Peptides against a protein of PDB entry 5CWW. Designs and how they scored, part 6

Target 1, 194 residues: chain A of PDB entry 5CWW
Amino acid sequence: VPKLQGPFDFDLNPEDEQDDEVELKDIYVIGEKPRVADLMRGEEEELEMMKEDQHNGLSLNIICLLSTSGQVKICLDIDGVEAQWLPPRSKNKRLFAPPPEPPSLLTFQTFDTLKPAEVTPDGWPMFSEDATSPYSFYVTHPAGITYISLTPWVFRLESELQSDSEAGTEFRIDLLAKGQGSERDRIFTQTRTQ

## One batch from the design tools (peptide; aimed at target 1 S163)

Design b2_p19_8_s3 (made by RFdiffusion4, then SolubleMPNN; its pose is not in this set)
Fold by OpenDDE base, seed 4:
Structure b2_p19_8_s3 (fold): chain B 194 residues (1-194), chain A 19 residues (1-19)
Amino acid sequence: as target 1 above (194 residues)
Amino acid sequence: DEAKRKAVLEALKKALAKK
């Protein structure tokens, strides 16, 4: 039987601690891709082919959260939430290992998809996938549609996660974290024709 | 490799905490 997982703890950036309780309306999950190193434990010949397929996605789950206000929070599952199965009801009182600490989600980026004037109490923003890219998606709201792409940082982060050298990693990670992050583009705005 | 991965993730945590 699958184990219900959650709640998740969020490692919020200090800037996010000041924001009032964000009412979440939708969640979008981008599942992890297998790590190149894990794939390479097989045949050496696939190692060369996989270097060309650097298009392997992030070896971390990405969890995107969407609020009623159109705020998007992009979180990384650092602890690795895998499918867990309920332990078989063995009668043996195995010492309750302390419940594994709930997986923590690291907030990578937070941004708004709506202008303050577009936020309505009855507004219902939703995620939708981009069929052309696993790391791109849309936020739809009655006021407009926003395209989001994680590609500017996802592949760079994966490259660091799979790097054989620690040289310069901290610097590159710092640049990645402080960079613009995800691409965001309002592709449609509902013009109220007066 | 796992140790390096962990180090990268810790570096990322630290970098994001400085924002």
Scores: peptide ipSAE 0.600, ipTM 0.949, DockQ to the pose 0.760
OpenDDE base, seeds 1, 2, 3, 5: peptide ipSAE 0.599, 0.600, 0.597, 0.599; ipTM 0.949, 0.949, 0.948, 0.949

## One batch from the design tools (peptide; made by RFdiffusion4, then SolubleMPNN; aimed at target 1 F111 L114 P116 R184; its pose is not in this set)

Design b2_p20_6_s1
Fold by OpenDDE base, seed 4:
Formats: sequence, C-alpha cells, structure tokens
Structure b2_p20_6_s1 (fold): chain B 194 residues (1-194), chain A 20 residues (1-20)
Amino acid sequence: as target 1 above (194 residues)
Amino acid sequence: SLKTRRPDLKKLVEKLASLL
C-alpha cells in the first residue's frame, strides 16, 4: 500500500501567501530523471539512451500546485521525496521514530493563469500534460486554457546540479533566479456568449 | 497582466546553492 505522503512544508513561500489561504485543486508532478547509477543493470543500449536523455530534464522532482483561483506554484523537491510504501504491519511496535520532518518543497515560482475577473467560486482548474515535453503542461479552466513551460530554467538548473565546478555557480543560479521564469501563454479564452 | 510572484531571490539562491 502506498504511504500517504505530506503534508509538505513549503520553503520560501511568498510572505504574502499563507499556505492555508490557498485552496489547492490539482497537483502535477514532473519526476526527476533516473540516475544513470540506478540504471546500470540495464542493457548497454538502454544506458546510452538514458545518458542522452539525462541531458533532457532535472535531477529533482518538480511539484506543481494549482489553486481554485488558477494560481500555479512551482516547487522543487529538494529532499528527494520518493514513493514510500507502508511497511508490512509487523506486530512489533517499532518505536515510532519521531515522524520524519515533513519533506520540504522549495517554492521556485508562483504565477496566476486567470485574471481576477475570470476567477469563479465554482471554478475547477486542472492540469494536463503536454505530450511533446515533460516540462510543459496546460492549465484548463472554464475561462480558458494556459500553456506553461518550465524549459526556460529547468535545463539551466540541471546544468548547475551536474556541474563539478563550484566556480561561478552562485552567479549562474542568481541569474537563473532573476531571469525569465516559466513560460506562460493563454492559448484559448472562452468567449462569453451573452 | 497576470501576476507572477517570486520567492526571496537571495534566499532562493542560497537554497539552490546549498544543493550543489
């Protein structure tokens, strides 16, 4: 049985956003790239394909959160939250190790997909994948559809995570953080037929 | 314009740098 994970602690959440004020409706997870080391038991061809694919994503899980208001929060899983399975109920009351500290999610970016006038109390925004890119997705709401892409920063961040050189890393991360965030494009707007 | 919010950029840089 999968272990229920969460709640997550949101590190670096904007000071003007209390996590309790944001009603979440959907979650979209972009899994980390598999580590080559974990794949070393595959065929050599699979290893080569995976080495090529290793350049095409992030070594961290990305957790996207969607509110009722169409706000998207992009979080990085810095603690490496793996799928945990409930240990078989062995009758031995192993001393409950203190509940592990809730895993921390690093808030990377928060942005709206809806205008204030498009937000409705009964709105139900949803994520949907982009089959063409693991780092792109859509937010669908009755008011419209928004395309999101994390590609402007994901590959740059990965390059830093894979860099053996600490030289200039802080500067490059600073540029990444200050640079262009996620791409956001409203591809469809529902016309109110009066 | 749709709002974009960013965390404290200094703290973000510090946290990301600590992963490296």
Scores: peptide ipSAE 0.334, ipTM 0.884, DockQ to the pose 0.766
OpenDDE base, seeds 1, 2, 3, 5: peptide ipSAE 0.333, 0.334, 0.332, 0.332; ipTM 0.883, 0.883, 0.883, 0.883; seed 2 fails the geometry check

## One batch from the design tools (peptide; aimed at target 1 R35)

Design b2_p21_1_s3 (made by RFdiffusion4, then SolubleMPNN; its pose is not in this set)
Fold by OpenDDE base, seed 4:
Structure b2_p21_1_s3 (fold): chain B 194 residues (1-194), chain A 21 residues (1-21)
Amino acid sequence: as target 1 above (194 residues)
Amino acid sequence: SERTKLLAKKLAELVKKRKAE
């Protein structure tokens, strides 16, 4: 039986965001691409195909959270939350093991997809996938549709994660953190028929 | 921002951790 995962702790939440103030409406998960090392045990052909695919993916799960207000929070699964199954009912519940610390998500970026005037109490924003890219998606709200792409930073981050060289890593990571680089484009706005 | 610096630090630590794995 799959173990229900969570709750997650959010690291680096915006200081002004009280967790209680953000009502989440939707979650969009971008699964990590398998690490080359994990695939080396497979067939050589699968390894080659996966190597090519790995160049275009992040070796971290990305969890996108969407609030009622249209706020998107991009989180990185830094702990590598694997699919967990309920441990077999072994009688030896180490009753005394402190509950494992909840897995942490690193809040990479937070941004709004709606203008304040577009936020409505009955608004229900939703994620939808982009068929052309696993790292792009849409936020649909009655007020409009926003395209989001994580591609600009995902590739750079993965490059650092896979690099054998430490040269310049700190600098590039600093740039990554400063720029964050997610694309956000309102592709449709519902005109209120007055 | 201080947050950005901390983010950079955490990302750098992540990268280091992955390279050590």
Scores: peptide ipSAE 0.580, ipTM 0.939, DockQ to the pose 0.802
OpenDDE base, seeds 1, 2, 3, 5: peptide ipSAE 0.578, 0.579, 0.578, 0.575; ipTM 0.939, 0.939, 0.938, 0.939

Design b2_p21_1_s4 (made by RFdiffusion4, then SolubleMPNN; its pose is not in this set)
Fold by OpenDDE base, seed 1:
Structure b2_p21_1_s4 (fold): chain B 194 residues (1-194), chain A 21 residues (1-21)
Amino acid sequence: as target 1 above (194 residues)
Amino acid sequence: SERTKLLAKKLTELVLKRKAE
């Protein structure tokens, strides 16, 4: 039986956001690219097809959170939260190991998809996938549709994760953190017929 | 910002940890 995971601790949550004030409306998970080592256990033919795609993915899970106000949080799963299964009811009362510390998500970026005037109490922002890219998606709301792409920084971060050299890593990561180059484009705005 | 600096630090630690694995 799959174990329900959560709550998650958010590392580097914006100081102005009290955890209690953010009502989540939707969650969008971008799974990590499979490790080559894990793929090698599969059939060779599937491996060749995935090799071309291997260069375009991140070796970390990305968790996107969407609030009722249209705020998007891009979080990275640093701890590598794996699917946890309920331990089989083995009879031995293993001493309650202290509950493992809740997994921590690193808040990479936070941004709004709605203008303050577009936020409504009954608003229902939702994520929609982009079939053309695993690292691009849409936020849909009655007020409009926003295209989001994580590809610019995902590529750079993955490059660092896969690099053999530590030289310059800190510098390049610093640039990445400063840039936070997610693309955000409002592709549709609902015209309020007065 | 201080937050950005801390983010960079955390990401760097992550990258270095992965390279050591």
Scores: peptide ipSAE 0.595, ipTM 0.944, DockQ to the pose 0.816
OpenDDE base, seeds 2, 3, 4, 5: peptide ipSAE 0.594, 0.595, 0.595, 0.594; ipTM 0.944, 0.943, 0.944, 0.944; seed 5 fails the geometry check

Design b2_p21_2 (made by RFdiffusion4)
Pose (drawn by RFdiffusion4):
Parts: sequence; C-alpha cells; structure tokens
Structure b2_p21_2 (pose): chain A 174 residues (1-35, 56-194), chain P 21 residues (1-21)
Amino acid sequence: VPKLQGPFDFDLNPEDEQDDEVELKDIYVIGEKPRNGLSLNIICLLSTSGQVKICLDIDGVEAQWLPPRSKNKRLFAPPPEPPSLLTFQTFDTLKPAEVTPDGWPMFSEDATSPYSFYVTHPAGITYISLTPWVFRLESELQSDSEAGTEFRIDLLAKGQGSERDRIFTQTRTQ
Amino acid sequence: EEEEKREETLEALREALKRQR
C-alpha cells in the first residue's frame, strides 16, 4: 500500500473561489511522456460550476510509502510540507445561467490527442486543447540555448495557452 | 547540468505566472 499523497496544495490558486468552484466533480490526468508531448503530468480538474483548472506537476509525483516502524521519530525534524501542484490556468466552460447546483459535468478523452479533451454537461459540450502550448513548454525544457530562459518563459506564460470552443448547446432542456 | 537548467526553467515559469496575478 503506497502512501496517500495529499491533499495537494494548489500554488497560485485563484483566490475567493465560490462553493461550486471549489467542489470537484471530475478529474482528468495527462501523464508525462518519456523524453511526443510534455515531460510533466497535467492534472485537469472539473468543478460543479463547470470551471476547469489546468495544473502542472512541477515537483513530480513519485513512488512513496509510509515509514517503517524501525524509524525513530525525531523531535527536531521539520514538519512535512504538503505536496504541491502549479495552477497554470483556470477558466469557465458554462455561463452563470447554465450552472445547475447539483450538476455533474464530465471529462472525456480525445481519440486523436491526449492533450485535447471534452467537457460534457446538460448545458452543452465543450472542446478543449492544450496544444501547441504544451509543446512550446517542452521545447523550452529541452532548450539547447545557453541563455534567454526567463525571457522565453515570460512570453509562454503570457501566451493564452489552451484553447476552448463550445461545439453544442442544449436549449431549455434539462 | 540539464536537470538544473530544467528546474530553473520551471522556477522561471512559476515566477512569470505569479507576476501576472
């Protein structure tokens, strides 16, 4: 039985989130690819409101187990800092009028690319893609350049990143 | 060396995102 890791702290998490934004209904994880895509796990979170949050596993989740009984507790040991994910982007997929209090939006994988996926909800369906942004970040991680890292990363963070488009809307039908 | 550069890139990303918010 491996150690339960969490609750993960969302670095740069949006402040003043509403109840239906904090409450999660689905989770979709795009695993890191071997060193074609991003060498990082991408943790996608879907709230009741339809809010989607794109998180990057900067630290890297790895195999962990609780300590053996052979280990003696040390008083001057530092407290274990909670695990962390980097919140890259947060965006709505529903208008306020489309949010149902007990709605169950769902993630769906795209057959052609793991970096594209769908959100389904009684209010409609939404297509989402993390490309080419994830490729740009991977190229910088594999950059052969001696310098310019901070400069190039600043442009990528200023990039709009993921793209999202509604493909279907259900009207006056719950 | 490559892993140090990778960490620095990821730290730069984190800082860039923090400045925007």

Design b2_p21_2_s1 (made by RFdiffusion4, then SolubleMPNN; from b2_p21_2, 9 letters changed)
Fold by OpenDDE base, seed 4:
Structure b2_p21_2_s1 (fold): chain B 194 residues (1-194), chain A 21 residues (1-21)
Amino acid sequence: as target 1 above (194 residues)
Amino acid sequence: SEEEKRKRALEALKKALAKLR
C-alpha cells in the first residue's frame, strides 16, 4: 500500500523570513530508493534489479514545493539519511515511537518558473511527472510549461551519500555547491492571442 | 546567493552524514 507521504510540517528555517510569505499551491515528492541491503530477503534476481535501480536514484526523499507565483523550492529530507545508517527498526518499535519529528528539510535550490509579468493572482501552477524519469517533472501554468530535471546533481549527491570514504568529501560537496543546479527549460509559452 | 544557500545546505548534509559514520 503506498503510504501517503505527508503532511510534512515544513520547519522553514526562521532565518529565511522571506520564504514564509510564499503561498504553496502544490507539492511534488520524489521518494527515496530503498537500499538493496534492506531488501536482501528478496530473490537474487529482485536484488539485482534493485541494485541496478539503486544506481539510478537518491537515497533521500526530495520534496519540491511550488508557490502561487511559480517559485519552485527543491528540498532534501535529511531524516532519510538516518534511515540509511540506522539498522532497520524492528516493525514493532515504530508503533510506539513518539510522532516522528517533522522532517528536517534542506533547501537545495529555489528558482522561478514564471516571469514577473506572467504571475497572475488567479494563476494555479501545478506539478506533473515525467514518465521517462523519476527525477524530472514539469511545472504547468496558464502562461507556460517548464521542464525541470534534478539529474545534473542527484546522482552525484547519491554517490557522495554512498561513499564510504571521507576522503575528498569536502571537495565533492564544494563541487556540488558550485556546480549546475537543476535543469530548467521553458518548453511552452502561451502566446496571448490579442 | 543561490550558490551560497546551496553550499550551506550541502555542508549541513555533510555534517549530518559525518555524525552517522
Scores: peptide ipSAE 0.341, ipTM 0.858, DockQ to the pose 0.066
OpenDDE base, seeds 1, 2, 3, 5: peptide ipSAE 0.326, 0.307, 0.326, 0.312; ipTM 0.852, 0.843, 0.851, 0.847

Design b2_p21_3_s3 (made by RFdiffusion4, then SolubleMPNN; its pose is not in this set)
Fold by OpenDDE base, seed 5:
Structure b2_p21_3_s3 (fold): chain B 194 residues (1-194), chain A 21 residues (1-21)
Amino acid sequence: as target 1 above (194 residues)
Amino acid sequence: RTKELAKKLAELVKKRKEERK
């Protein structure tokens, strides 16, 4: 039986966002780059084709949250949440290990896809994938469609995660935290037919 | 917030580098 996962703790949630006030409508998960070494232990030929695609992924899961107001929250899975199964009922009274600390999500970025005038109480924004890139997606709402791409900072973060040198890492991470270079483009706006 | 984010990211990078050694 799959184990129910959660609750998740949100690290660095904006102070002004009372979590209780943000109604979530959708979740979009970008899985971590497959550890090709772990998956391809048997198929050497497919390893070469995946090597080219391998350079463009993040070794962390990304969890995107979408509110009714069209706010997108981009979170990083820093703990590496894996699918958990309920352990078989082993009879042994294993000592109540303290419940494992809830997995933490690091809030990387928060931004809006809707203008205040476009927000409706009954709004139903949704995520849609971009078939051309795993790190790009759309937010669809009755008011319009917004394209989002995480590629600019994903590449930089992965470069730091994979680097062997600590030289300049702090500086580049500071720039990454300040810049948060997600692309956001409103590709369609619904004209209110009066 | 940005300073704390940078700190957390730096800790993450450090942790991942240590796990690969």
Scores: peptide ipSAE 0.581, ipTM 0.945, DockQ to the pose 0.766
OpenDDE base, seeds 1, 2, 3, 4: peptide ipSAE 0.579, 0.580, 0.578, 0.578; ipTM 0.944, 0.945, 0.944, 0.944

Design b2_p21_5_s1 (made by RFdiffusion4, then SolubleMPNN; its pose is not in this set)
Fold by OpenDDE base, seed 1:
Structure b2_p21_5_s1 (fold): chain B 194 residues (1-194), chain A 21 residues (1-21)
Amino acid sequence: as target 1 above (194 residues)
Amino acid sequence: MEEKRKRVLQALKEALAKLRS
C-alpha cells in the first residue's frame, strides 16, 4: 500500500512568501532521469538505448507548485524522496523511533504567471504538460496561458552533477543560481470584454 | 560520484542562500 508522503519542508523559501499564506491549486512533478552511474549497473542493452536520453534530463526530481495567485515555485528534491510503502505489519514496531525528519525541497525559483490585475479570488490556475519536452509545461488560467521551460538551467545543472571535474564548479553553480534561466512566455491573453 | 553530487547540491544551496540574504 502506498504511503502518503508529506508534509514537506521548503528550504530557502523567499522571506516574503510564507508557506502558510499561499494556497496551492496544483502540483506538477517532473520525475528524475536515471543517473549515468545507476545505468552503468544495469544491463548493457538498456545502456545503449538510454545514452541518448541521458544528456537531456535531470537526475533530480523537480516539483512545481502553483498558487491561486498564479505564482509558480520550482523546487528540487535534493534528498531523493523515494516512493514509500507502508511497512509490513511487523510485530516489532520500534515504538520509539523518532519520526523521520520531513523531507526538504530546495526552492530553486519563484515567479508569477499573472499580472496583479489578473489575479482573482476564484482563480483556478492549472498545470498542463508539453508533449514536446518533459521539462516544459503550461500554466493555464482564465486570464491567459503561460509557457514555461526549465530546459536552459536543467541542462547546466545536470552537466555539473555528472562532471568528473571540480574545477570551476562553484563558479558555474553560482552563475546558474543567479541566472535562474527558466523561460516564461505568455502565449495567450484573454481579451476582457469591456 | 555520489560525494561529488552532494557537493554540487550543497554549493547550489549555498549559492541560492546568498541570493536570498
Scores: peptide ipSAE 0.587, ipTM 0.944, DockQ to the pose 0.873
OpenDDE base, seeds 2, 3, 4, 5: peptide ipSAE 0.588, 0.584, 0.585, 0.585; ipTM 0.944, 0.943, 0.944, 0.944; seeds 2, 4 fail the geometry check

Design b2_p21_5_s2 (made by RFdiffusion4, then SolubleMPNN; its pose is not in this set)
Fold by OpenDDE base, seed 3:
Structure b2_p21_5_s2 (fold): chain B 194 residues (1-194), chain A 21 residues (1-21)
Amino acid sequence: as target 1 above (194 residues)
Amino acid sequence: SAEKRKAVLEALKKALAALRS
């Protein structure tokens, strides 16, 4: 019987704890796509269909955090969620498996969607999905709407994760980390009627 | 490879840590 996993305790790295003042308003999770290695145990036809899908997805969960101030934090679940099965109902097996260690989140990128003048104490920024892409979404706020796309770096990261070549990996990962990362576009700004 | 995947993730962790320092 599959074990219901959750609630997940996310241990944010202590270095991110220093921003004591960030009140979270919303969370947006982009689930991992199946890894090729996990699919190789299936039928050949499923392998070909998933190879095409693998070029369009990341084999890691992405957790996006949104603060009251409109700050977005993009985090990666680098430990991965392992499927846990309920131990067979054998009378003698220790019911108390230690709780699974909380997944380690790696902060990939942090950025603002609001200008300082747009931040209000009563602000309520929220995530919303983009139906056209699983790795794109919107941040909506009374002051405006911001489009965000993770596609540029997601593709590159997955390519490295799936590559059999170790040559140049460190260099390419360094470029990925130093790059602009996510695309951002303010698609709507509310004009304050004076 | 699981080993390659682990190596990539460690490299990423290292690279991001270097940007914060």
Scores: peptide ipSAE 0.596, ipTM 0.945, DockQ to the pose 0.656
OpenDDE base, seeds 1, 2, 4, 5: peptide ipSAE 0.594, 0.592, 0.593, 0.590; ipTM 0.945, 0.945, 0.945, 0.945

Design b2_p21_6_s1 (made by RFdiffusion4, then SolubleMPNN; its pose is not in this set)
Fold by OpenDDE base, seed 4:
Structure b2_p21_6_s1 (fold): chain B 194 residues (1-194), chain A 21 residues (1-21)
Amino acid sequence: as target 1 above (194 residues)
Amino acid sequence: SDEAKRKAVLQALKAALEKKR
């Protein structure tokens, strides 16, 4: 049985006191793409195809958090959330390794998918996948559907993480920071039938 | 600013990854 991953420790800057009040309703995880080195156990041909088709996703897990208000937090997992399986209920008190420290999440971006007037107490926003891209997804709420894509920054970030050259790092980081971040598009809005 | 926060996150991420190498 997959272990429910959490709690997550947010290395949030302490000044964002407002972040602690966010009631989370859903989580969407984009798993890290395996490093090419981990794929090297395959045939050389698979390695070459994987080099060319390397729309190499991020080598970090991305954890998307969705609040009741339709706020999305895009978090990067530094520690690597390994798929933790619930330890088998074997009666042997195996010294369970101390529960792995909750992964340290860095919040890359926070944004809203709902207007303040669309937020309802009974509203239940949910994530859903985009079958066409692992780095795109939808937020569905009774008020509407929002498309989200991480593609504008994910590949550039990965390129930076894989760079062995410190040259230009500051510039590339600055470009990533100044970028618009994730794409957001409201693809559907529920018309209030009066 | 959101930019400043994002920059800090990216810098922290880089520093964390450098420590893991």
Scores: peptide ipSAE 0.441, ipTM 0.899, DockQ to the pose 0.065
OpenDDE base, seeds 1, 2, 3, 5: peptide ipSAE 0.440, 0.439, 0.436, 0.435; ipTM 0.899, 0.898, 0.897, 0.898

Design b2_p21_7_s2 (made by RFdiffusion4, then SolubleMPNN; its pose is not in this set)
Fold by OpenDDE base, seed 5:
Structure b2_p21_7_s2 (fold): chain B 194 residues (1-194), chain A 21 residues (1-21)
Amino acid sequence: as target 1 above (194 residues)
Amino acid sequence: SREEKRKRVLQALKKALAKLR
């Protein structure tokens, strides 16, 4: 039986946004691309074809949260949350190790997809996948549709995670954090029929 | 270790984000 996981802690939330005040409506998870080297234990030839496709992914899970107000929070699973199963009821009283600390999500970016005047109490924004990119998606709301792409910073972050050189890493990471280069584009706006 | 390098990068990211909050 799968083990229920949670609660999760959120690292580096904006000071003004108490998570308790944000009603979440949807969640979008972009799973980490498995390391080819870990999956392809034994098949060297298929490794070369998959290497080209794997260079385009982040080796971290991304959790996108969507509020009723159309706020998107981009979180990174830095601890590597794995699926847990309830251990079979083996009678061996393993000494009560203290419960592991709950996994933490790192809040990378928060932004709005709706203008204040577009927010409604009954608003139901939803995520939709982009079939053309695993790191792009849409937020749909009655007021409009917003395209989001994480590709600009995902590639840069993965490059740092895979780099053999520590030279300039801190500087490049600082620039990455400051830029928060998610693309956001309102592709459709519903005209309010007066 | 590759894992140690990843940990350092993620810690640097956490620190960089903390400076913006």
Scores: peptide ipSAE 0.602, ipTM 0.950, DockQ to the pose 0.858
OpenDDE base, seeds 1, 2, 3, 4: peptide ipSAE 0.601, 0.601, 0.599, 0.602; ipTM 0.949, 0.949, 0.949, 0.950; seeds 1, 2, 3, 4 fail the geometry check

Design b2_p21_7_s4 (made by RFdiffusion4, then SolubleMPNN; its pose is not in this set)
Fold by OpenDDE base, seed 4:
Structure b2_p21_7_s4 (fold): chain B 194 residues (1-194), chain A 21 residues (1-21)
Amino acid sequence: as target 1 above (194 residues)
Amino acid sequence: SREEKRKRALEALKKALAKLR
């Protein structure tokens, strides 16, 4: 039987602890792709073909959180939530290792999809997928629709995670973190027809 | 190890994000 995973601990900035009041309305999960290394247990020739398919997505789950205010948090599952199964009812009281510490989600980026004037108390923003990219999605709110793409950084991050060289990795990761280059584009705005 | 490198990269990411906070 699949084990329900959670709760997740959020590694939020203590300053974002003021966001404890962030009422979440929706969650969008981008599942991890298998790590190239895990696929590479096969023939070296498959290795080269799979290196060309470097468009293998991030080997981390991405959890996007959406608040009533239209705030999006992009979180990374750093610990790698593997599918956990309920232990078989083996009669042997194996000391159930204390439940593994809940996976920590690392907040990568936080941004708003709504202007303050567009935020409504009864607003219910929702995620929707982009059929053209697993790393792109939409936030739909009565005030408008925002396109979001994680593609500017996700493949770069994966490249660092798969890197055979540590040379410059820290520097590139620092740049990645500073850039937080998610694309955000308001593709539709509802004009209040007064 | 490749896993050790991955772990190191993830730690670098955590540190990088912590510096922005």
Scores: peptide ipSAE 0.595, ipTM 0.946, DockQ to the pose 0.743
OpenDDE base, seeds 1, 2, 3, 5: peptide ipSAE 0.593, 0.594, 0.591, 0.596; ipTM 0.945, 0.945, 0.944, 0.946; seed 5 fails the geometry check

## One batch from the design tools (peptide; aimed at target 1 S59 L106 D174 A177)

Design b2_p22_1_s1 (made by RFdiffusion4, then SolubleMPNN; its pose is not in this set)
Fold by OpenDDE base, seed 5:
Structure b2_p22_1_s1 (fold): chain B 194 residues (1-194), chain A 22 residues (1-22)
Amino acid sequence: as target 1 above (194 residues)
Amino acid sequence: MEEKRQAVLEALKKALEKLREE
C-alpha cells in the first residue's frame, strides 16, 4: 500500500508571506533527471542515448505552487522525496522509531503572474505543461496566460551539483540565487469588454 | 560526490537566506 506522504515543511519562505494566508490552487511537479553517477550503473547502451539528454536536466525534483492570487512559488526537493510503501505489518513491536522528520522543500523563487487588479476572489489559475520543454510551463488565468521557463537557472544549478571543483562554487551559487532567472512572459491578456 | 552535492545545496540555502534578509 502506498504511504501517504506529507505534510511538507517549507524552508526560506519570504517573511511577509504568511504561508497560512496563501490559498493554493494548483501544483506542478517536475521530476528529477537521473544523476550521471546513477546512469553509469545502467546498461552501456542506455548510457549513450542518455549522454545527449544528460546535460539538460536537474537532479532535484522541482515543486511549483500556484496560489489564487497567481503567485508562483518554485520549491526544490533537497531531501529527495521518494515513493514510500507501508512496511508489511511485521509482528515485532519494534519501538516506534521517531517518525522521520518531514521532508523539507527549499523555496527558491517566488513571483506573481497576475497584476493586483487582475486578482479575483474566485480566480482559478492553473498550470499546464509545455510540450517542448520539461522545464517550461504555462499559468492560465481568466485574465491571461503567462509562460514560465526555469531553463536559465536549472542548467547552472545542475552544473554546480555535478562539478568536481569547489573553487568558486559559493560565488556562482550566490550569483544564481540573486539572478533567479526564471523567464516570465505574459503571452495573452484577456481584454475586458466594457 | 554526495558530500560535494550536499555542500552545494547548503551553499544554495545560505545564499537564499541572505537574499531573504536583504
Scores: peptide ipSAE 0.573, ipTM 0.936, DockQ to the pose 0.842
OpenDDE base, seeds 1, 2, 3, 4: peptide ipSAE 0.572, 0.572, 0.569, 0.573; ipTM 0.936, 0.935, 0.935, 0.936; seed 4 fails the geometry check

Design b2_p22_5 (made by RFdiffusion4)
Pose (drawn by RFdiffusion4):
Structure b2_p22_5 (pose): chain A 174 residues (1-35, 56-194), chain P 22 residues (1-22)
Amino acid sequence: VPKLQGPFDFDLNPEDEQDDEVELKDIYVIGEKPRNGLSLNIICLLSTSGQVKICLDIDGVEAQWLPPRSKNKRLFAPPPEPPSLLTFQTFDTLKPAEVTPDGWPMFSEDATSPYSFYVTHPAGITYISLTPWVFRLESELQSDSEAGTEFRIDLLAKGQGSERDRIFTQTRTQ
Amino acid sequence: SRTEKLAEKLAALVKKRKAERE
């Protein structure tokens, strides 16, 4: 039985989130690829409101177990800092009028690319893609350049990143 | 800003990866 890791702290998490934004209904994870895609796990979170949150696993989740009984507790040991994810982007997929209080939006994988996926909700369906943004970040991680890292990263963070388009809307039908 | 902080976090990751390759 491996150690339960969490609750993960969302670095740069949006402040003043509403109840239907904090409440989660689905989770979709795009695993890191071997060193084609991003060498990082991408953790996608779907709220009741239809809000989608794209998080990056900067620290890297790895194998962990609780300590053996052989280990003696040390008083002057530092408290274990909680595990962390980096909140890259957060965006709505539903208008306020489309949000149902007990709605169950769902993630779906795209057959052609793991960096594209769908959100399904009684209000409609939405296509989402993280490309090419994830490729641009991977290229910078593999960069052969001596310098310019902070400069190039600033442009990438200023980039709009993921793209999202509604493909279907259900009208006056719950 | 939030964007600046995000850029700093990502830059730190890139620098760490470059140091691993060295």

Design b2_p22_5_s2 (made by RFdiffusion4, then SolubleMPNN; from b2_p22_5 with K5E E8K)
Fold by OpenDDE base, seed 4:
Structure b2_p22_5_s2 (fold): chain B 194 residues (1-194), chain A 22 residues (1-22)
Amino acid sequence: as target 1 above (194 residues)
Amino acid sequence: SRTEELAKKLAALVKKRKAERE
């Protein structure tokens, strides 16, 4: 039985965002690219296909959170939360194991997809995938549809994670942190037919 | 700043991942 994971601790939440004030409506998870070690167990053909895919993915899970207000929070799974299965009911619950530290998510970016005037109490924003890219998605709300792409920074971050050289890494990471670089485009706006 | 802290955490992550591969 899969273990329900959570709660997650959010690292670097915006100071102005009390976690208690943000009502989450949807979650969109972008799984990490498969590890090369896991690929080595597959058929060679599968390995070759996955090698091409490996260059295009992030070696971190990305967790996107969507609030009722249309706020998107992009979080990185820095702890590498793997799918956990419920331990078999071995009677020896180590009663005394300190509760494992809750996994931490690093809040990479937070942004709004709705204008304040578009936010409604009954609004129910939802994520939907983009078939063209695993790192792109849509936020759908009655007021409109927003396209989001993480591709601009995902590639750069992965490049740093996979680089053998430390030269310039700090500088490039600093640029990533400052720019955050997610694309956000309102592709549809519902015209209020008065 | 938040961005500086983010940069620091990302840098630490990169360093950690590199160390795990060596």
Scores: peptide ipSAE 0.607, ipTM 0.948, DockQ to the pose 0.786
OpenDDE base, seeds 1, 2, 3, 5: peptide ipSAE 0.607, 0.604, 0.605, 0.605; ipTM 0.947, 0.947, 0.947, 0.947

